Peptides against a protein of PDB entry 4U39. Designs and how they scored, part 11

Target 1, 302 residues: chain A of PDB entry 4U39
Amino acid sequence: SIKVIGVGGGGNNAVNRMIENEVQGVEYIAVNTDAQALNLSKAEVKMQIGAKLTRGLGAGANPEVGKKAAEESKEQIEEALKGADMVFVTAGMGGGTGTGAAPVIAQIAKDLGALTVGVVTRPFTFEGRKRQLQAAGGISAMKEAVDTLIVIPNDRILEIVDKNTPMLEAFREADNVLRQGVQGISDLIATPGLINLDFADVKTIMSNKGSALMGIGIATGENRAAEAAKKAISSPLLEAAIDGAQGVLMNITGGTNLSLYEVQEAADIVASASDQDVNMIFGSVINENLKDEIVVTVIATG

## One batch from the design tools (peptide; made by RFdiffusion4, then SolubleMPNN)

Design b1_p8_8_s3 (from b1_p8_8, 5 letters changed)
Fold by OpenDDE base, seed 3:
Structure b1_p8_8_s3 (fold): chain B 302 residues (1-302), chain A 8 residues (1-8)
Amino acid sequence: as target 1 above (302 residues)
Amino acid sequence: RKITLLLS
């Protein structure tokens, strides 16, 4: 089974966005130290952590409180994650709960033998230096606790949105990018396409790989596959080129009109941008909600 | 539909 655990405010917003976008084949768990915020989660499983420590009032933007809250609730987290083959841990880094609790939760998932994937954001620079420093500590702790860690630099989201985009919409886009990262992987396992992958394929690329880079491309029209692939490999979300990656996981998602030719064309573009010796695994997903769009997600590991 | 991943 695949479990997605959203940790703290940002993680729970991302989980809500996943549920709203009907991400299939996953179980959703919302975790928070703030009981009021947790109540707004759309997840079936809602877990308040650190009830004794925080009294449901949140972590006060302190990662040490988030950490201790997860440690207090370890047994409940273990029970909720038990029997998962794969666990996505999603959080916005820089806050109290997400930054502190996500690494603890990730370690619990890993200790249970699940393929543990972190999908987290760095805060925007405008959120201030304190959040950036807290995020850096949380990301470092996540890296040790996961098999693969996808870090989304929120400042790079400003390159893919309009300059006039309201701050609230920039945060929604961060939640959407977290959704795309989880869905880009989970759909390869859970959603049938033209080329299906199994869990073992994904595990081969993601097990004990450390940091990963994610690129996303979306296009429409006659050359949509090629354009989406080119956008994915040149994505602002990629802090570096996919050149030099040991493994590449590629998702090619389209509507019911997605052709095998388009899948091949997109895969060839990503392969041409990768090392010759790269272990590339690609899957094709059919999403009936996509009309004329192709979405290419590239995850470079190693 | 719950896709039961039959992990064999």
Scores: peptide ipSAE 0.006, ipTM 0.412, DockQ to the pose 0.048
Fold by OpenDDE base, seed 4:
Formats: sequence, structure tokens, C-alpha cells
Structure b1_p8_8_s3 (fold): chain B 302 residues (1-302), chain A 8 residues (1-8)
Amino acid sequence: as target 1 above (302 residues)
Amino acid sequence: RKITLLLS
């Protein structure tokens, strides 16, 4: 089974966005120290952590409170994660609960033998230096606790949105990028297709790889596959080129009109931008909600 | 309905 755990406010907003976008084949778990915020989650499983420590009043933007809250609730987290083959831990780093609890939850998932993937955001620079420093500490702790850590640099989202985009919409786009990171992987495993990745293929690329980069490209029209692939490998979300990656996981998602030629064209572009010795695995997903769009997601590991 | 194609 695949479980997606949203940790704290940002992680739970991302989980809500995943549910709203009908990401299938995953179990959703919302984790928070704030009982009021947790009640607004759309997740089937809701878990309040650190009830004794915080009394449901949240972590006060303190990562040490988030950490201690997860430690207090360790047995509950273990029971919620038991039997998962894969666990996604999603959080907005820089806050209290997400920054402190996400590494603890990730370690619990890994200790249970699940393939543990972190999908987290760095705060925007405008959120202030304190959040950036807290996020750096949380990301370091996540890197030790996961098999693969995808870090979304929120400031790079400002390169793909309009300059007049309200702050609230920039956070919604961060939630959407977190959704795309989880869905880009989960759809390869959970969605029956013409050519399926097994969980073992994904595990080969993602097990004990540490930090990963994610690129996304979306396009329409006659050259949509090539354009989407080119956008993915040149994505502002890539803090570095995919050149030098030891592993590449590629998802090519299209509508019912997605052709084998388009899949091959997109795969060849990503392969040409990767090292010759790269372990590249690619999947294609048909999403009937995608009319004329192709979405290419690239995850570079190693 | 989602269908996944994987070439490798």
C-alpha cells in the first residue's frame, strides 16, 4: 500500500490539494499539532500529535515542539504506517509541526521497512530568515530519515507564476507542486497502464538516494510531448541540471490520445539530457482529465 | 480512468 502523510499546515494543504485533484491508489493521513487546523483536513485518517505537549494549540512555529509532539505520538504513528510499502511524507519546511515532526515520521516509516520519500518545500524568502534557517535544519534531518528527499525551492515557483500573483496563490502553487511530486510517482505504481512500473523499479531508483530534484513540464499542441519534456529538464524547480544524476524517474502523463510516438519522443529528450550511464526508468500515465495536455515529471536522484 | 504505459 501507498500512504501519503501531510505533516503540519503546509503538508495538510498539499494533501487537501491531492484529494481535490483525485490522486488515486493512496491512503491519506493528516498529521498536525493544531486540532482546529486538523479538523479542516479532507484526509480520511486524521491524527493529532503531541496532545499532552500542545493541548491541540499547535507548535508555535517551534520545530522542537513539532519533534517532541511526534515523539510523544510515536506508537500512534507506527500503527498508522504499519503495512505500508511506500510512504510519502509531505511538509512545508520552516514551520513548527512540519519541520520538527516530518523527520520523526519519516524515520518511523523507514524503520517499518517502507520506501520513504520526503516531498517538502523550502519557504519563500519573504517568509523571513528564521523560517529559512528552521527549514534548513528540518531538511537536513529529513535527508537522514528518508530514502529520497525531493525539495521544492518555493522561490523558484515565482519564476513560473505571474509577478502579480498574490502571496496566497504562490502558496497554492507550492501545494500544487507538492501534489505533482507525489502524483508523478504514485501514478506510476497505483494506476494500471499499458506499460506498468512495478514497485521494485521505483524502489531501485529511490532507495537510499538522498536528495532528489524534480522538474515539471506541461504542453499542448502537435509537439506537446517534446515541449513538455524540454520544459521538465529545464524546469526552474531544478536547482541543478539532471546531468550527473545516477537515476532518473520519468512520468509522461497524457489524455486518451497519448501516442507511443509521443512517449518515445519525450523519453528520448530526457535521456539525451541525462548521463549515458544513468539508470532511467520511465512510465506513461493516461489521465482522462487531461484533454490535449501532456505533463512530464522528471525526478533526478543521486 | 487512468492507464499507465511504461516502456522500461
Scores: peptide ipSAE 0.008, ipTM 0.472, DockQ to the pose 0.168; fails the geometry check
Fold by OpenDDE base, seed 5:
Structure b1_p8_8_s3 (fold): chain B 302 residues (1-302), chain A 8 residues (1-8)
Amino acid sequence: as target 1 above (302 residues)
Amino acid sequence: RKITLLLS
């Protein structure tokens, strides 16, 4: 089974966005130290951590409180994660709960033998130096606790949105990018029917790889496949080019009109931007909700 | 419903 754990406010917002977008084939777990915020989760499983420590009042933006809260609730987290083949740990780094608890939860998942993937955000620069420093510590701890860590630099989201985008919409876009990262992988595994990527293939690319980069491209029109692929490999979310990656995971998602030619065209573009010795795996996903859109997600590891 | 095709 695949489990997605949203940790703290940002992680829970991302999980809510995943549920709203009907990301299938995954179980959702919301984790928070704030009981009121946790009640707003759409996840089937809701877990309050650190109830004794925090009394449900949250972590006060302190990562040490988030860490201790997860440690207090370790047995409950273990039970919630039991039997997962893959665990996504999603969080907004820089806060109290997400920054502190996400590494602890990730380690629990890894110790249970699940393929453990972190999908986390760095705070925007405008959130201040304190959050950025806390996020750096949380990201370092996540790298040690996961098989693969996808880090989304929120400041790069500002390059893909209009300059007049309200701060609230920038956070919603961060939640959407977290959704796209999880969905880009989970859709490759979870869809029963045609030869899915063997979970073994995904595991080979993602197991003990450390940091990963994610690129996303969306396009419509006649050249939509090529445009989406080009946008994905040149995505502002990529902190580096994918040409040095040892592994590439590619998802090509389209509507019912997605052609084999479009899939091949997109795959060839990503392959051409990758090293010749790269272990590249790709899947094509049909999503009836996309109509005329193609979404290309590229995850580069190694 | 989503259909996933593995190509590689």
Scores: peptide ipSAE 0.008, ipTM 0.436, DockQ to the pose 0.185
Fold by OpenDDE base, seed 2:
Structure b1_p8_8_s3 (fold): chain B 302 residues (1-302), chain A 8 residues (1-8)
Amino acid sequence: as target 1 above (302 residues)
Amino acid sequence: RKITLLLS
């Protein structure tokens, strides 16, 4: 089974966005120290952590409170994660609960033998230096606790949105990028298709790889496959080129009109941008909710 | 219905 755990406010917003976008074949778990915020989760499983420590009032933007809250609730987290083959831990780094609890939850998942993937954001620079420093500590702790850690630099989202985009919409886009990271992987495994990737293939690419980069490309029109692939490999979300990656996971998602030629064209572009010795796996996903859009997600590991 | 196709 695949479990997605949203940790704290940002992680729970991302999980809500995943549920709203009908990301299938995954179990959603919302984790928070704030009981009021947790009540707003759309997840089937809701877990309040650190009830004794915080009394449901949240972590006060303190990562140490988030950490201790997860430690207090370790047994409950273990029970919620039991039997998962794969666990996604999603959070916004820089806050209290997400930054402190996500590494603890990830370690619990890893200790249970699940393939543990972190999908987290760095705060925007405008959120201030304190959040950036807290995020750096949380990311470091996540890197030790996961098999693969995808870090989304929120400042790079400002390069893909209009300059006049309101702050609230920039956060919504961060939630959407977190969704795309989880969905780009989970759809390859969890979506019933004629030919699915084996979980073993994904495990080979993602096990003990440390930091990963994610690129996303979206396009429409006649050259949409090529354009989406080119946008993915040149995505502002990539802190480096995908060249030199030991593994590449590619998802090509389109509507019912997605052709085999378009899939091949997109795969060839990503392969050409990758090292010759790269272990590349790719899948194609048909999403009937997509009209003329193609979405290419590339995850580079190693 | 989402359909995943593996292309090798």
Scores: peptide ipSAE 0.007, ipTM 0.416, DockQ to the pose 0.185

Design b1_p8_8_s4 (from b1_p8_8, 4 letters changed)
Fold by OpenDDE base, seed 1:
Structure b1_p8_8_s4 (fold): chain B 302 residues (1-302), chain A 8 residues (1-8)
Amino acid sequence: as target 1 above (302 residues)
Amino acid sequence: RKVTVLLD
C-alpha cells in the first residue's frame, strides 16, 4: 500500500489538494498538533500528535515542539503506517509541526521498512530568515530519515506564476507542486498507461538516494510532448540541471489520445539532457481529466 | 512494457 502523510499546516493543505484532484491508489493521513486545523483536513485518517504537550494548540512555530509531539505519539504513528510499502511524508518546512515532526514520522516509516519519500517545501524568502533557518534544520533532519527527499524551493514558484499573483495563490501553487510531486510518483505505480512501472522499478531509483530535484512541464498542441519535456528539464523548480544525476524517474501523463510516439519523443528529450551513465526509468499514465494536456514530471536522484 | 532506457 501507498500512504501519504501531510504533516502540519502546509502538509495538510497539500493533502487536501491531492484529495481535491482525486489522486488514486493512496491512503491519506493528516497529522497536526493544532486540533482546529486538523479538523479542516479532508483526509480519512486524522491524527493529533502531542496532545499532552500542546493541548491541541499547535507547536507555536517551534520545531522542537513538533519533534517532541511526534515522539509522544510514536506508537500511534507506527500503527497508522504499519503495512505500507511506500510512505510519502509531505510538509511545509519552516513551521513548528511540519519541520519538527516530519523527520520523526519519516524515520518511523523507514524503520518499518517502507520506501520513504519526503516531498517538502522551503519557505518563501518573504516569510523571513527565522523560517529559512528552521527549514534548513528540518531538511537536514529529513535527509537522514528518508530514502529520497524532494525539496521544492517556494521562491522558484514565483518564477512560474504571474507577477500579480496574490500571496495566497502563491501558497496554493506550492500546495499544487507538492501534489504534483506525490502524484508524479504514485501514478507510476497505481495508474496504468502505455508504459507501466512497478514498485520495484521505483524502489530501484529512489532507495537510499538522498536529495532529489523535481521538474514539471505542461503543454498542449501538436508538439505538446516535446514542449512538456523541455519545460520539465528546464523547470525553475530544478535548483540544478539534471546532468550529474545518478537516477532519473520520468512520468509522462496524458489523456486517452496520448500516443506512443509522444511518449518516446518526451523520453528522448529527457535522456538527451541526462548523463550517459544515468539509470533512467520512465512510465506513462493515462488521465482522462487532462484531455489535450501532457504533464511531464522528472525526478532526478543522486 | 517496462522500458528501462539505459543510456549507453
Scores: peptide ipSAE 0.013, ipTM 0.467, DockQ to the pose 0.154
Fold by OpenDDE base, seed 4:
Structure b1_p8_8_s4 (fold): chain B 302 residues (1-302), chain A 8 residues (1-8)
Amino acid sequence: as target 1 above (302 residues)
Amino acid sequence: RKVTVLLD
């Protein structure tokens, strides 16, 4: 089974976005120290952590409180994660609960033998230096606790949105990028396509790889596959070029009109931008909600 | 939809 755990406010907003976008084949778990925020989750499973420590009042933007809250609730986290083959841990780094609890939850998932993937955001620069420093500590702890850690640099989202985009919409786009990171991987396992992958293929690319980068490209029209692939490999979300990666996981998602030629064309573009010795795997997904759009997601590991 | 709440 695949489990997606949203940790703290940002992680739970991302999980809500996944549920709203009907991401299939995954179990959703919402984790928070704030009982009121947790009640707003759309997840089927909701877990309040650190009830004794916080009394449901949240972590006060302190990562040490988030950490201790997850440590207090270790047995409940273990029971919620038991029997998962894969666990996604999603969080907005820089806060209290997400920054502190996500590494603890990730370690619990890994110790249970699940393929553990972190999908987390760095805070925007406008959130202030304190959040950036807290996020750096949480990301370091996540890197030790996961098999693969996808880090979304929120400041790079400002390069793909309008300059007049309200702060609230920038956070919604961060939630959407977290959704795309989870869905781009989970759909390869859970959703049929023209080229199917199994869990063993994904595990080969993601097991014990450390940090990963994600690129996304979306296009329409006659050259949509090539355009989407080119956008993915040049994505502002890539803090580095994919040519240095030891592994590449590629998702080519299209509507019912997705052709095998388009899948091959997109795969060839990503392969040509990668190292010759890269372990590249690609899958295709059919999403009936996509009309003329192709979405290419690239995860570069190593 | 069933909602399961796990509390400490």
Scores: peptide ipSAE 0.027, ipTM 0.617, DockQ to the pose 0.018
Fold by OpenDDE base, seed 2:
Structure b1_p8_8_s4 (fold): chain B 302 residues (1-302), chain A 8 residues (1-8)
Amino acid sequence: as target 1 above (302 residues)
Amino acid sequence: RKVTVLLD
């Protein structure tokens, strides 16, 4: 089974966005120290952590409170994660609960033998230096606790949105990028298709790889596959080129009109931008909710 | 129905 755990406010917003976008074949778990915020989760499983420590009032933007809250609730987290083959831990780094609890939850998942993937955001620079420093500590702790850690630099989202985009919409786009990272992987395993990647293929690419980069490309029109692939490999979300990656996981998602030629064209573009010795795996997903759009997601590991 | 296709 695949489990997605949203940790703290940002992680729970991302999980809500995943549920709203009908990401299938995954179990959603919302984790928070704030009981009021947790009540707003759309997840089937809701877990309040650190009830004794925080009294449900949240972590006060302190990562040490988030950490201790997860430690207090370790047995409950273990029970909720039991039997998962794969666990996604999603959080916004820089806050209290997400930054502190996500590494603890990830370690619990890893200790249970699940393939543990972190999908986290760095805060925007405008959120201030304190959040950036807290995020750096949380990311470091996540890197030790996961098999693969996808880090989304929120400042790079400002390069893909209009300059006049309101701050609230920039956060909504960060939640959407977290969704795309989880869905880009989970759809390859969980979506029944004619030819699926098995969990073993994904495990081979993602096990003990440390930090990963994610690129996303979206395009429409006659050259949409090529354009989407080119946008993915040149995505502002990529802090480096994919040419040094030891592994590449690619998802090509289109509507019912997605052709085999378009899939091949997109795969060839990503392969040509990768190292010759790269272990590349790719899948194609049909999403009936996509009209003329193709979405290419590239995850570079190693 | 979402369909995943792996291209070898």
Scores: peptide ipSAE 0.007, ipTM 0.415, DockQ to the pose 0.170
Fold by OpenDDE base, seed 5:
Structure b1_p8_8_s4 (fold): chain B 302 residues (1-302), chain A 8 residues (1-8)
Amino acid sequence: as target 1 above (302 residues)
Amino acid sequence: RKVTVLLD
């Protein structure tokens, strides 16, 4: 089974966005130290952590409280994760609960033998230096606790949205990018397409790879496959080019009109941008909701 | 380059 754990406010917002977008084949777990925020989760499983420590009042933006809250609730987290083949741990880094608890939860998942993938955000620069420093510590701890860590630099989201985008919409886009990162992987396993991948293929690319970069491209029209692939490999979310990656996971998602030719064209573009010795796997997913859109997700590991 | 294409 595949489990997605949203940790803290940002992680739970991302999980809500995944549920709203009907991401299939995954079980959702919401984790928080704030009981009121947790009640707003759409996840089937809701877990309050650190109930004794925090009394449900949250972590006060302190990662040490988030860490201790997860440690207090370790047995409950273990039971919720039991039997998962893959665990996504999603969080907004820089806060209290997400930053502190996500590494603990990730380690629990890894110790249970699940393929453990972190999908996390760095805070926007406007959230201040304290959040950036806390996020750096949380990301470091996540790297040690996961098989693969996808880090989304929120400041790069500002390059893909209009300059007049309200702060609230920038956070919603961060939640959407977290959704795209999880869905881009989970759909390859859970959702049939023109080219399916098994869990073993995904595990080969993601097991013990450390940091990963994600690029996303969306396009419509006659050259949509090529355009989406080009956008994915040049995505502002990529902090570096994919040409140095040891592994590449590619998702090509389209509507029912997605052709094998379009899949090949997109794969060839990503292939050409990657190292010759790269282990590249790609899957094709059919999503009826995309109609005329193609979404290419590229995850570069190593 | 091992492109493992698992064709359905």
Scores: peptide ipSAE 0.014, ipTM 0.500, DockQ to the pose 0.585

## One batch from the design tools (peptide; made by RFdiffusion4, then SolubleMPNN)

Design b1_p9_1_s1 (from b1_p9_1, 4 letters changed)
Fold by OpenDDE base, seed 1:
Structure b1_p9_1_s1 (fold): chain B 302 residues (1-302), chain A 9 residues (1-9)
Amino acid sequence: as target 1 above (302 residues)
Amino acid sequence: SRKITVILS
């Protein structure tokens, strides 16, 4: 089974976005120290952590409170994650609960023998230096606790949205990017396509790989496969080029009109941008909601 | 919906 655990406000917003976009083949768990915020989750499983420590009033933007809250609730987290083959831990780094609790939850998942993937955001620069410093500490702790950590730099989202985009919409786009990171991997296992991957393929690329970068490309029209692949490998979300990656995981998602030629064209573009010795695996996914769109997701590991 | 590519290093 695949479980997605959203930790704190940002993680829970991402989980809500996943549910709203009907991401299939995964179980959703919402975790928070704030009981009122947790009640707004769309997840089937809702877990309040640190009830004794926080009394449901949240972590007060303190990562140490988030950490202690997860430690207090360790047995409940273990029970909720038990039997998962794969666990996604999603959070917005820089806050109290997400920053402190996500590494603890990730370690619990890894200790249970699940393939543990972190999908987290760095705060926007406008959220202030304190949040950036807290996020750096949380990301460092996540690296030690996961098999793979995907870090999304929120400031790079500002390069892919309109300059007049309201701050609230920039946060919604961050939630959507977290969704795309989880879905880009989970669909390769859970959703049929022209080329299917199994869990063993994904595990080979993601097990004990450390940090990862994510690029996304979306296109429509006659050259949509090539355009989507080019956008993915040149994505502003990539803090480095995909050259030098030890592993590449590629998802090519299209509608029912996705052709094998388009899949091959997209894969060849990503392969040409990768090192010759890279272990590249790619899958295709059919999503009837995409109509004429192709979405390419590339995950570079190592 | 925009697709995001994840590069694992």
Scores: peptide ipSAE 0.005, ipTM 0.370, DockQ to the pose 0.047; fails the geometry check
Fold by OpenDDE base, seed 5:
Structure b1_p9_1_s1 (fold): chain B 302 residues (1-302), chain A 9 residues (1-9)
Amino acid sequence: as target 1 above (302 residues)
Amino acid sequence: SRKITVILS
């Protein structure tokens, strides 16, 4: 089974966005120290952590409180994660609960033998230096606790949105990018396409790989596959080129009109931008909600 | 929809 754990406010917003977008083949767990925020989760499983420590009032933007809250609730986290083959831990780094609890939850998942993938955001620069410093500590702790850590730099989201985009919409886009990261991987396993991958294929690319970068490309029209692939490999979300990656995981998602030719064309573009010795795997996914759009998600590891 | 996910090392 695949489990997605949203940790803290940002992680729970991402999980809500995944549920709203009908991401299939995964179980959702919402984790928070704030009981009121947790009640707004759409996840089937809701877990309040650190009930004794916080009394459901949240972590007060303190990562040490988030950490201790997850440690207090370790047994309940273990029970919720039991039997998972793969665990996605999603959080917004820089806050109290997400920053502190996500590494603890990730370690619990890894200790249970699940393929553990972190999908986290760095805070926007405008959120201030304190959040950036807290996020750096949380990301460092996540690297030690996961098989693969996808870090989304929120400041790069500002390069893909209009300059006049309201702050609230920039956060919604961050939630959407977190969704895309999880869905881009989970769909390869859970959702049939023209080219199917199994869990063993994904595990080969993601097991003990450390930091990863994600690129996303979306296009429509006659050259949509090539355009989507080119956008993915040149994505502002990529803090580095995919050249030099030891592993590449590629998801090519289209509607029912997605052709095998388009899949091969997109795969060839990503392969040509990758190292010759790269272990590249790619899958195709059919999403009936996509009409003329192709979405290319590239995850580079190593 | 088919998504291409690139994980950069």
Scores: peptide ipSAE 0.006, ipTM 0.369, DockQ to the pose 0.059; fails the geometry check
Fold by OpenDDE base, seed 3:
Structure b1_p9_1_s1 (fold): chain B 302 residues (1-302), chain A 9 residues (1-9)
Amino acid sequence: as target 1 above (302 residues)
Amino acid sequence: SRKITVILS
């Protein structure tokens, strides 16, 4: 089974966005120290952590409180994650709960033998230096606790969106990018396509790889496959070129009109941008909601 | 389908 655990406010917003976008084949768990915020989760499983420590009032933007809250609730977290083959831990770094609890939860998942993937955001620069420093500590702890850590630099989202994009929409886009990162992987396992992957394929690319980079490209029209692939490999979300990656996981998602030619065209573009010795695995997914759109997700590991 | 919200405390 695949479990997605959203940790704290940002992680829970991402989980809500996944549920709203009908991401299939995953179980959703919402974790928070704030009981009121947790009640707003759309997840089937809702877990309040650190009830004794916080009394449901949240972590007060303190990562140490988030950490201790997860430690207090370790047994409940273990029970919720038990039997998962894969666990996605999603969080917005820089806050109290997400920053402190996500590494603890990730370690619990890993200790249970699940393929543990972190999908987290760095805070925007405008959120201030304190959040950036807290995020850096949380990301460091996540790297030790996961098999693969995808870090989304929120400032790079500002390169994808209009400069006039309201702050609230920039946060929604961060939640959407978290969704895209989880879905880009989970769909390869859970959703049928023209080229299906299994869990073993994904595990080969993601097991004990440390940090990963993610690129996303979306296009429509006659050259949509090539355009989406080119956008993915040149994505602002990629902090480095994919040519240095040891492994590449590629998702090519389209509507019912997605052709094998388009899949091959997109795969060839990504392969041409990668090292010749790269272990590249690609799958295709059919999503009837995309109609004429193609979405290419590239995850570079190693 | 009744969404069974299991609040694990």
Scores: peptide ipSAE 0.021, ipTM 0.618, DockQ to the pose 0.017
Fold by OpenDDE base, seed 4:
Structure b1_p9_1_s1 (fold): chain B 302 residues (1-302), chain A 9 residues (1-9)
Amino acid sequence: as target 1 above (302 residues)
Amino acid sequence: SRKITVILS
């Protein structure tokens, strides 16, 4: 089974976005120290952590409270994650609960033998230096606790969205990018396409790889496959080129009109932008909601 | 489908 665990406010918003977008083949768990925020989760499983420590009032933007809250609730987290083959831990880093609890939850998942993938955001620079420093500490702790950590730099989202985009929409886009990171991997396992991957293929690319970068490209029209692939490898979300990556996981998602030629064309572009010795695995996914669009997701590991 | 919300505390 694949489990997605959203940790704290940002993680829970991302999980809500995944549910709203009907991401298939995953179980959703919402974790928070704030009981009121947790009640707004759309997840089937809701877990309040640190009930004794916080009394459901949240972590007060303190990562140490988030950490201790997860430690208090370790047995409940273990029970909720038991039997998962893969666990996605999603959080907005820089806050209290997400920053502190996500590494603890990730370690619990890893200790249970699940392939543990972190998909987290760095805060926007405008959220202030304190959040950036807290996020850096949380990301460092996540690296030790996961098999692969995808870090989304929120400031790079500002390069994709209009300059007039309201702050709330920038946060919604961050939630959407978290969704795309989880879905881009989970669909390769859970959703049939023209080229199917199994869990073992994904595990080979993601097991004990440390930090990863994600690129996304979307295009329409006659050259949509090539354009989507080019956008993915040049994505602002990539803090570095995919050149030098030891592993590449690629998802090529299209509608029912996706051709094998388009899949091959997109794969060849990503391969050509990668090192010759890269272990590249690619899958295709059919999403009936994508009429004329192709979405290429690239995850570079190592 | 009745979404059973399980609050694990």
Scores: peptide ipSAE 0.023, ipTM 0.627, DockQ to the pose 0.017; fails the geometry check

